# Peptides against a protein of PDB entry 2AKA: the designs that were tried, part 151

Target 1, 299 residues: chain A of PDB entry 2AKA
Amino acid sequence: MEDLIPLVNRLQDAFSAIGQNADLDLPQIAVVGGQSAGKSSVLENFVGRDFLPRGSGIVTRRPLVLQLVNSTTEYAEFLHCKGKKFTDFEEVRLEIEAETDRVTGTNKGISPVPINLRVYSPHVLNLTLVDLPGMTKVPVGDQPPDIEFQIRDMLMQFVTKENCLILAVSPANSDLANSDALKIAKEVDPQGQRTIGVITKLDLMDEGTDARDVLENKLLPLRRGYIGVVNRSQKDIDGKKDITAALAAERKFFLSHPSYRHLADRMGTPYLQKVLNQQLTNHIRDTLPGLRNKLQSQL

## One batch from the design tools (peptide; made by RFdiffusion4, then SolubleMPNN)

Design b2_p23_1_s1 (from b2_p23_1, 10 letters changed)
Fold by OpenDDE base, seed 2:
Structure b2_p23_1_s1 (fold): chain B 299 residues (1-299), chain A 23 residues (1-23)
Amino acid sequence: as target 1 above (299 residues)
Amino acid sequence: SPALQEELEKLFEEIDKLNEELA
């Protein structure tokens, strides 16, 4: 079963090469969330490197198929520049920005054409995620006034697929009942069968408040439950705080918090990565019957 | 591409084998 995720990665790469990326119902996890919900920080914490574009507004403007592969070596490869190994993750960030700008231009527009990035690392579990543009209601720069709907339409191309799991990222310091991630997930997965909830910014909640009921799956129940995480603050990111140190601080946060101590072993970024690996592996196994025939019919 | 078709055929064969093992 250890080879199931790599097998799907090879399928993704093969179908990407023939221009069929957007229409495939491959077993995968799509990452959805509002702008500034903390999606990029979660993904970087999995890798243990700063490699995603940062800034205000819509940062992710193309789908990013992030293929994490456990390996003895650490490097990254892009499908659009095969044979080039990136060992400097600053260069990975620059390549994402350059490849995004090449297709979208400088107006901060979006494109549904994925970027395929594979990261080999001893610090990751095998895991494939599709990072999608953050949902926003406010156009930035030269973006068209209907950018909100363009993003929504792009997200729907992924999350409506039956074999797509949804990683819904919501900040705890905002009203979860109004979470864009949970709203879109509920629209396409009304029974909560395909959705995994991630709650970020637990450290930024108002004094005397907590997200215990959400994390215990009592408020907005999902079959696959919720996992809380604590990302680096913007100050920590700007100060280049080490991700390893941030993960230790996250563990300390859950252990020391009266409302979360009893959940601490089922919280945090490392646990999230483990759960996602297991969920994706099991999901691939469950979808393998008939997958060949489905894929052949799409050729 | 012939090379791509060959890769897809290999992948489908692997899927079939996995399905047999998991059945």
Scores: peptide ipSAE 0.304, ipTM 0.878, DockQ to the pose 0.738
Fold by OpenDDE base, seed 4:
Structure b2_p23_1_s1 (fold): chain B 299 residues (1-299), chain A 23 residues (1-23)
Amino acid sequence: as target 1 above (299 residues)
Amino acid sequence: SPALQEELEKLFEEIDKLNEELA
């Protein structure tokens, strides 16, 4: 079972090379969320490194196929520059930005062409995620006025696929009923069969409020449930607060919070990573029958 | 690319093998 995710990674790489990624129904997890929902922070917390573009507006402008591979060594590799090992994750960030700009130009446009990034690390479980552009309603810079719809169309290319699981990232300090992530998930997965909810910013909720009912899967039930996480604040990120320290703080948050203490062992980034690894592995196993024929028919 | 085609064929063979093991 440990080889299932790597197998799919090899498939992803092979099909990426021939430009057919968008039409393939590979077992995968697409990450969706509004801008500033905390998607990038969740992904960086898995790796334990700062390596994703940051800023205001749309930071992810191409799909990022993030392949996490448990390894004794720590380095990153891009499919578009094979053979180059990145050990400095700041250079990884810069490469993502450069490669994004190479394709999209300087106008902060988007492209459906994925960036394939593999990260080897002793600190990760095998896990592949497709980070998608954050949903937005407001164009920035020289973005086209219809950027919202372009993003939605791009997301739909992934999330409409039957074998695509959806990691819906929603901030707790916003109205969850109006979550962009949950809305798009509901649109393509009305029965909540493929959606995993992630609730961020639990530490930023108003005093006297909590997301207990959501996290207990009582408010907006998903078959695969919800996992709460606490990311670093923007101040902490700017100050380069260590992710390990942040993960410890996250654990402390859940353990010390009256509303979440009883859920603490089923919350937090490490638990999320474990759950996603397991769910993806199981999902791959379930989809393997007929996968070859399906893939061949799509070529 | 011939190399890519070969890789895909290998991957498909691996999938077939896994399917047999999981059946």
Scores: peptide ipSAE 0.264, ipTM 0.857, DockQ to the pose 0.789
Fold by OpenDDE base, seed 3:
Structure b2_p23_1_s1 (fold): chain B 299 residues (1-299), chain A 23 residues (1-23)
Amino acid sequence: as target 1 above (299 residues)
Amino acid sequence: SPALQEELEKLFEEIDKLNEELA
């Protein structure tokens, strides 16, 4: 069963090569959330490296198909740069930025054409995620005034697919009832069958408040539940705080917090990674019987 | 391309095998 995710990765790569990405209903996890919701930090915490673009406004401007593969070696490969192995993750970041700019231009526009990045690492579980542009209401720089709708339309191309699971990333220090991620998930998955909730910024909540009811799946219930995480602060990122140290701090946070201590074993980035691996594997298994026929009909 | 078609056919065979194992 551990080979199911790599199998789907090969399918993704094959179809990406022919430009058929938009019409495919492959089993996958789309990552959705508002700007600054903590999506990039979650993904980097899985890899244990800083490799995603950073900045103000819309950072992800093309879908990033991030294929994590457990391996004895650590390196990254892009589908658009076949044969080149990246061992410096700063170069990975630069390549994402360069490839994004190549297609979108310098106007900070968006493109629905995915970037396919595979990361081999001994520190990851097999997991494929599609990182999508952060939802925004305000254009940044010279972005078109309708950028909000362009992003929404792009997200809908992924999250409306029946075989797409949705990783809805919401910050705890904002009203979850107004979460952009949960709103879009509810629109396309009204019964909460395909949505996994991630609650970030639990460490930034006001004193005397907590997200216990949400994490216990009592406030806005999802069939697949919620997982809380604590990401590095922007100060920690700028200070190059080690991700391993950050993961230890996250564990300590949950264990020491009176509202979350009883949930600590089902919280945090390592647990999230395990859950996503299991959920995706099971989802692939469930979709395999019909996958071949669907794919053939699309050729 | 013919090469892509061949790759897809191999992948389909693997899917079929997995489906048989999971049935």
Scores: peptide ipSAE 0.152, ipTM 0.787, DockQ to the pose 0.766
Fold by OpenDDE base, seed 5:
Structure b2_p23_1_s1 (fold): chain B 299 residues (1-299), chain A 23 residues (1-23)
Amino acid sequence: as target 1 above (299 residues)
Amino acid sequence: SPALQEELEKLFEEIDKLNEELA
């Protein structure tokens, strides 16, 4: 079973090479959330490196197929420049930006054409995620006025697929009832069968408030439940706080918080990564019996 | 591409093998 994720990665790469990405229902996890919900930080915490573009407004402007592969060595490789090994993750960030701009131009537009990035690391579990543009209501720069709907349409191309799991990322310091991630998830997965909830920014909640009811799956029940995480603050990122220290602080946060202590073993980024690995593996297994025939019919 | 086709065929063989193991 441990080889199921790499197998699907090979399928993803093969189909990306022929430009058929949009029409395939491969088992995958799509990451959705509003801008500044903490998606990029969650993904970087999995890798333990800063490698995603940062900035104001829409940062992710193309789908990023992030393939994490457990390996004895640490390096990254892009499908669009196969054979080039990146060991400096700042260069990875720059390549994402350059490749994004190559397709979208300089107008901060979006494109549905994925970027495929594989990261080999001894510090990761096998896991594939599709990072999608953050949902927004406000165009920035010279973006078209309908950018909100363009993003939504792009997301729908992924999350409506039956074999797509949804990682819905919502910040705890905002009204969860109005979470963009949970709204879109509910729209396409009304029974909550394909959705995994991630609650970020638990450390930024107002004093005397907590997200216990959400994390205990009592408020907005999902079959696959919720996992809380604590990401680095923007100040910490700017101050070059390392991810390892941030993960330790996250663990301490859950253990020391009166509302979350009893959940601490089922919270945090490392636990999330483990759960996602298991969920994806099991999901691939469940879809595998029909996968071959379906794929052949789509070729 | 012949190379791509060969790769896909290998992948399908692996899927078939895994399906047999899971059945």
Scores: peptide ipSAE 0.104, ipTM 0.764, DockQ to the pose 0.794

Design b2_p23_1_s2 (from b2_p23_1, 10 letters changed)
Fold by OpenDDE base, seed 5:
Structure b2_p23_1_s2 (fold): chain B 299 residues (1-299), chain A 23 residues (1-23)
Amino acid sequence: as target 1 above (299 residues)
Amino acid sequence: SASLQQELEKLFEEIDELNKKLA
C-alpha cells in the first residue's frame, strides 16, 4: 500500500496538466482554517523547513497541492517548472509568490488554479495535502469587497467532493464553537466522517483553561478525532528557532501539561503526520474501486 | 496530447492492477 499516495500524485499531476484540477474527485486532504489559524506552520513543520509565504491577511491565494515524498535526498520541484530542482527553500517560497502573482496579479486577488509542489525529503512521510486560502471576513489591499465569499466558494470546490478529506485547523485560543474550519466542515460533512480536527495554539490558552474535552473528542465529536499541536510563535519564527527544537518543545508541552499528559502519545506534529499518512493511504484504498470509471467520466 | 493520454491510460491500468490485489 506504500505506492498508493505516489499513484494519486501522478494522477494529480496528469490532471493538472489539462487544467481540470478543481473538478476532479481525487482522494485527497484539503486543509481549511481561518487566517492565522496556524495552517502554514503545520505544513512547514512536516517538511522541517520554512518555505511558505508569510504576511498579513490572505497569504495563500491559490490552492497549494503539497506532495511530500520520502526520499534519500532533499529538494523541491514544481509542476509548472518541471526538471528544476530547488534545494534552497527560500527559493521555493519566492517561486510560490512569483507563480501566485503571475496568475492573480498584484492586487492580492485569489485564483482557484492550483500550484503543484513536490517536496522530496528523508524527513517526511508520503503525504499529499491541498493547502487552501485562509477564511477571512476583511479584504486587504486591493482585494475585492466580496473576497470572503470568493474564498468560501473556492474552498467549497474542494471540500464538497466525496473523496475529499478535510483537515480542519482551529486555534485553541479562540472560541472553538466559532471556528471557521469546524463550521465549514460541519456544513459539508454533517456526520463528521471526512473531517480530521487539528487544534493549534494550545500553548496560548488562558491560564486555567484547556481544550481537553475537544481533544478527547467529547465536545464536537469527529469520527477521525482531533490532534493537538504546538507551533512556533511569531517571535520564535523571527528569532529563527529551529523546527527540530520546536518539535521537541511541543513534545515537552504535552508531557508536562496536566490536562494533556495522558494524551501526549496521540498529540503533536509527528503523530499528526503519521495519522494523515495512514488516513490518506486507507482512504485511497477505499476509493480505488470505481475510481477509474469515475475519473474517465470526468474527462 | 497523445503523451498525456498514454500516461493516463497507464495510470488507469495501475489502478486496475491494484484493485485486483486489494480485492
Scores: peptide ipSAE 0.290, ipTM 0.860, DockQ to the pose 0.762
Fold by OpenDDE base, seed 2:
Structure b2_p23_1_s2 (fold): chain B 299 residues (1-299), chain A 23 residues (1-23)
Amino acid sequence: as target 1 above (299 residues)
Amino acid sequence: SASLQQELEKLFEEIDELNKKLA
């Protein structure tokens, strides 16, 4: 069972080398969310490092295939620069930005061509995620006026695939009924079979309000349920607050909150990572029958 | 490339073996 995710990673790498990565129905998890939903922070919290582009508007402009691999060593590798090991995660961020700009230019355009990043770390479980551009309604800079639809079309290339699980990231401090992540998930997964809900910004909710009903899967039920997380604030990120300290603060938040204390053992970033590892492993197992023939027919 | 084809064949073999174990 422990070898299933690495096997799929090798398939992803092999098919990326022949330019067919986007068209493959591999068992994988696509991450979807609106801009500023906290998507990048969730991924960085898994690694325990700051390594993703930051800023206003669309920070992720190409799909990022993030392959987390449990290892005794800590380093990153890109598929586009094989043999180069990155131990400084600031350099990882810079490489993502440079590789993005190389393809999209400086106008903050988007491209459907994935970046493949593998991170080896003792602090991660084996997990592969496809980080997708954040959904937006407002073009920024030199972006085309139809950028919203371009992003949507890109997301649809991934989330419409039957073997794609969807990690829908929604902020708690916004109307969940209007969540872009949950809307797109419901469009392609109307029965909620492939969608895992992540609720961010629980610490930023208005006083006297909570997301208990959502987290208990009572409001907008998903078969795979919801997991709440608390990310670092922008102030914390700017102040270089340690991720380990942030994870401890997240645990304290759930334990101390009257509405969430009974759920605390099924909340937070570490639990999310565990659940995603298990879900992906089981999903690979379930899809493995016939996968060979399916993939071979796509060559 | 021949190398890529061989890698894919190896991966397909591994899938088949895993399917046998999981059946």
Scores: peptide ipSAE 0.291, ipTM 0.861, DockQ to the pose 0.705
Fold by OpenDDE base, seed 3:
Structure b2_p23_1_s2 (fold): chain B 299 residues (1-299), chain A 23 residues (1-23)
Amino acid sequence: as target 1 above (299 residues)
Amino acid sequence: SASLQQELEKLFEEIDELNKKLA
C-alpha cells in the first residue's frame, strides 16, 4: 500500500512545476501547530536527521512539502534544484534557509510558495507532509505586525481543502483546550473527520499530571484519535543526542509511565509514522477518483 | 497543456492499476 504515495508525489511535482499548487485539492497531510509545539522535531525524527531550520520565532516561513520515500539509499533532492543530490543534511538545512530567504527577503516575512523536498532513506516509510509555519501572536525581528493573520491565511489555504488531512501538533504541557492546532482544526473540520492529533512534550508535564484522557480520545475526541510522542529537548538537540537513542528513550518513557504503559504500543514516533503512512494511503485511494474527474473536466 | 494532460493521465492510470493490485 505504500507505493501509492510516491505516485501521488509525482503528481504533486507535476502540479508544482506549473505553479498551481495552492489551487489543487491533492490528498495530503498538513502539519499545523503553535510555535514551539514540536512540529519540526517530529519531522526530523521521521527522517532520523537534523535538517530543518532552527531558531527563535517563526522558523518555517514557507510551506515545506516533505516527501519521504523508503529507499536503499539516503539522500535528499529539491524540486527547485533538480539533479543535485544532497547527502549532507546540514546542507539540506542551509538550502531550505537560502531558498526561503530568496523569496521572503531578509525581513523574515512569509510566502505561500512551497519548497518541495524529497528525502530518500532506508529509515523512513513513504509519507508526504506539508509543514506549515507555526502559529504565533507576536512578531519577531522585522516581521510585520499582522504576521499572525498572514500565517493564519496561509494555513487556511491548505487546511480548508477537503482532501487535506490535518496533523494537529499540541504540547501536553499546555492547556489542550487552548491549543492553536486544535482550534484551527476545529474551525475547518468541526466534526473531526480530517484531523489527527499529536501530543508532544509528555515528558515535560508537571508531576502528578498526565494526558491519559486526551490520548485515550476521551477529552477532545477526534475520529482519527491521538498519538503521543516524546521529542528530544533543545538541550538534547544542541548536545547532538542521537535520534535513534531518543527513539529508544521515547519507547522506555511510555513503557515505564504508569499512565501510558497500557497505550505504549499505540504511542511514539515509529507508530505515528506507520499510522500516517496508512492514513495517507487510504486517503489517496478514496480521493483520487474524484480528483481525476475534476481535473479531466478542467484541462 | 496537452503534454501535462497526457502526463497526468499516465499517472492516474498507474495509480488506478496499483489500487487494483493492492485491493
Scores: peptide ipSAE 0.123, ipTM 0.748, DockQ to the pose 0.521
Fold by OpenDDE base, seed 4:
Structure b2_p23_1_s2 (fold): chain B 299 residues (1-299), chain A 23 residues (1-23)
Amino acid sequence: as target 1 above (299 residues)
Amino acid sequence: SASLQQELEKLFEEIDELNKKLA
């Protein structure tokens, strides 16, 4: 089973080369969430490196196929620049930005053409995620006025696929009932069969409030449940706080919080990574029958 | 490209083999 995710990665790379990624129903996890929901921080916490574009508004403007591969070495590779190994993750960030701008221009537009990034690391489990642009209602800069709908249409290309799992990232310090991530997930997965909930910003909730009911899957039930995480603050990110230290703080948060202590072993970034690895692996296994024929028919 | 087609064929064969093991 350990080779299932790498197999799908090779499929993704092969199909990306022919420009058919959007039409393929590969077993994958699409990451969805509103702007500032904490998606990038979750992904960076998996890698243990700062490597994603940051800023206000829409930072992810192309789908990022992030292929995490457990390895004894640590480096990144892009499909668009084969043979170049990146060991400096700041250079990875810059390459994402440059490659994004190359296709979208300087107007902060979006493109449905994925960037394929593979990260080899001893700190990751095998896991492939498709990071999608953050949902927004407000155009910034020279973005087209219909950018919200363009993003939505792009997301729909992924999340409507039957073999697409949805990692719905929602901040706890906002009304979860109005979560953009959960809304889009509910639209395409009304029975909550393909959706995994991630609740961020649990440390930023108002005093006397908690997300216990959500995390216990009692409020907005998903078959695959919810996992709470605590990301670095923006101050911590700007200060380049070590992610390992942040993960320790996250663990401490859950263990020390009266509302979450009993859930602590089923919370946090490491647990999320494990769950996603397992769910993706199982999902690939379940999807593998007939995959060949399905893929061939889509060519 | 011919190389891409060959890679896809190889991958499809691997899928078939895995399916046999999982059946």
Scores: peptide ipSAE 0.271, ipTM 0.850, DockQ to the pose 0.760

Design b2_p23_1_s3 (from b2_p23_1, 11 letters changed)
Fold by OpenDDE base, seed 4:
Structure b2_p23_1_s3 (fold): chain B 299 residues (1-299), chain A 23 residues (1-23)
Amino acid sequence: as target 1 above (299 residues)
Amino acid sequence: SAAHQKELEELFAEIDKLNEKLA
């Protein structure tokens, strides 16, 4: 069972090398959410490093196949520059930006061509995620006016696939009924069979409000449920607040909050990692029958 | 490339082997 995720990683790399990424129905988790929903922070919290592009607007402009591999060593490798080991995660960030710009140019356009990044770390569980561009309605820079639809079309290439699980990231401090992530998930997964809800910014909710009903799966039911997380604030990120300290603060938040205390053991980034690892592993196992034939037919 | 094709064939063989174990 422990080898299932690595096997799929090898498949992803092999198919990426031949340019067949867009049509593949590999068992994977696509990460979706609006801009500033906290997607990048969730992923960085898994690694325990700052390594993703940050800023206003669309920062992820290509799909990022993030392959987390539990290892005794800590380093990153890109498929596009094999043999180069990155131990400085700031350099990882810069490489993502450079590789993105190489393909999309300086106009902040998007490309459906994935970046494949593998991160070896003692701090991660085996987990593969496809980070997708944040949904937006507002073009920035020299982006085309239809950038919203281009992003949507790109997302649809992933989330419409039967074997794609959807990690829908929604901020709690906004109307969850209008969550871009949950909307797109509902469109392609109307029965909520493939969607995992992540609720961010629980610490930023208005006084006297909480997301208890959502987290208890009572408001917008998903078969795979919801997990709440507390990410670092932008100030904390800019100040290079340690992620380990932030994870401790997250734990404290859930334990001390009257609305979430009873859920605390099923909340937070570490629990999310565990759940995603388990769900992905099980999903790979369940989809493995006939996978070879399906993949061959897509070549 | 031939190398990529070989890699895919090996991966497919691994999938088949795993499916046999899981059946």
Scores: peptide ipSAE 0.323, ipTM 0.870, DockQ to the pose 0.713
Fold by OpenDDE base, seed 5:
Structure b2_p23_1_s3 (fold): chain B 299 residues (1-299), chain A 23 residues (1-23)
Amino acid sequence: as target 1 above (299 residues)
Amino acid sequence: SAAHQKELEELFAEIDKLNEKLA
């Protein structure tokens, strides 16, 4: 079963090369969440590197197909520049920005055309995620006034697909009942069959409050459940706090918190990565029967 | 292109092989 995720990666690359990615129902995980929900931090924590664009407003403006591959070496490759190995992850960030701007222009617009990025690392499990633009209600700068709807339409192209799993990222320090991620997930997956909940910013909740009921899958039940994580703060990111140190602090947070201690072994970024690897592998296995015929019919 | 077609055929063959193993 170790080859299932790499197989889907090869399919993604092959179909991207012919411009058919947006219309295909490949087994994949789409990452959804509001702006500042912590999506980028979760992805960077998987890699253990800072490599995603940062800024105010809409950071991700094109779908990013992030293919994590366990390897003895550490480097990144883009599908749009095959043969170039990136070992400096700052250069990876710059390439994402440049390639985004090449297609969207300078007006901070969005495009549904994916960027395919493969990261080889000894520190990752095989895992493929599609990072999608953060949901927003307020245009910034020279963005189109309908940017909210453009983003929504883009997300819907992915999350409505039957074989798409949804990683719904919600911050705990906001009203979870109003989570953009959970709302869109409920819209397209009303039975909660395809949705995995991630709760970020648990360390930023008001004193005397907790997300225990959510994490125990009692408040808004999902078949695939919820996993809590603690990301680096913006201060920590600006201060270049090491991700490894942040992961240790995350573990300590769950172990020391009265409301979460009993859940600690089923929380945190490392556990999330393992769960996603397993969920994706199983999902590929479950969808593999008839996949060839389905893909051929979509060409 | 012919190269892309060949790649897809190889991938589809691999899917078929995996399906046989997992059946």
Scores: peptide ipSAE 0.326, ipTM 0.871, DockQ to the pose 0.726
Fold by OpenDDE base, seed 2:
Structure b2_p23_1_s3 (fold): chain B 299 residues (1-299), chain A 23 residues (1-23)
Amino acid sequence: as target 1 above (299 residues)
Amino acid sequence: SAAHQKELEELFAEIDKLNEKLA
């Protein structure tokens, strides 16, 4: 069972090397959410490092295939620069920015060509995620006026695939009925079979309100349910608050909150990581029958 | 390339072996 995610990682790398990455129906998890929904913070919390680009606009402008691998050592490797080991995660951030800009230019445009990043760490479970550009309605800077539709089209290339699971990231401090992540998930997964809900910003909800009904899977039911998380604030990120301390604060938040205390063991970033590892592993196992023939037919 | 094809064939063989074990 431990070899299933690494096997898919090798498939991803092999098909990326032949330029077929975008069209593959590999068992994977695509991460979708509006801008500022907290996607990047969730991914960084898995690694325990600050390594993703930051900004007020579209931060992720290319798909990022993030391959987390449990290891005794901590380092990162990019598929586009094989053999270079990154131990400074600030350099990882800079490489993502540089590689993004190399393809998209300075106009803050997008490209469907993935960046493949593998992170070895003792602090991660084996997990592969595809981080996708944040959905937006408003072009910023030199972005084309149709950027919303370009992003949507890019997301659809991933989330329409039968073997793609969807990690739908929605902020709790916004109307969940208007969540861009849940809307796109509902469009391509109307029965809620492939979608995992993540609710961020639970600590930023208005006084006297909570997301209990959502987290209990009673409001907008998903077969795979919802997991609440508390990310670092922008102030905490700017102040370089330690992620380990933030994870402890997240645990304290759920345990101390009257509406969430009973759910606390099924909430938070560590639990999310465990669930995603298990779900991806099981999904790969379920997809293996016929996978070889499907992949071979796409060559 | 020939190297990529060989790698894919090896990966497909691994998939087949895993399917046999998991059946």
Scores: peptide ipSAE 0.332, ipTM 0.876, DockQ to the pose 0.708
Fold by OpenDDE base, seed 3:
Structure b2_p23_1_s3 (fold): chain B 299 residues (1-299), chain A 23 residues (1-23)
Amino acid sequence: as target 1 above (299 residues)
Amino acid sequence: SAAHQKELEELFAEIDKLNEKLA
């Protein structure tokens, strides 16, 4: 069972190498959320490194296939530059930016062509995620005026696939009913069968408010439920706050909060990583029958 | 390419083996 995620990783790489990308119905998890929803922070917290582009507006402009692999060593590799091992995660960030700009140009446009990044680490569980561009309504810089629709169309190429699970990332400090992530998830998964909810920014909620009902799956029920996380603040990121320390603070937050204490063992980034590993593994197993024939028919 | 096709065939064979184990 432990080899199922690596198998799908090899499939992803092989199909990417032949120019087959978004049209494939591989068992995978697509990460969706509005801009500033905390997607990048969640992914970086899994790795324990700062390696994703940061900035205002649309940061992720190409799908990022992030393949986490448990290993005794720590390094990253890109499919587009085989044989180069990255041990400095700042260089990983720079390579993502450079490779993005190479395809999209200077106009800060988007491209549906994925970047495949594999990270080996002793601190990760086997997990593959497809980070998608953040949903936005306002073009920034030289972005085309229809960028919102371009992003939406790109997301739809992934999330409409039957074997795609959806990690819907929503901030708690905004109206969940207005969550871009949950809206798109509901559009393509109206029965909530493929969607996992992540609630970020629980520490930024107004005094006297909480997301207990959401986290208990009582407000907007998803079959796969919700997991709350507390990411580093932008100040903490800029100050290079250690991710390990941030994870300890997250644990303390849930344990000490009167509304979340009873849920604390089913909350936080480490639990999310475990759940996603299990969900993806099980999903691959469930979709494995007939997968070969489906994939072959798409070639 | 022929090399990529071979790789896919090997992966498909691995899927088949896994399906047999899981059945």
Scores: peptide ipSAE 0.327, ipTM 0.872, DockQ to the pose 0.671

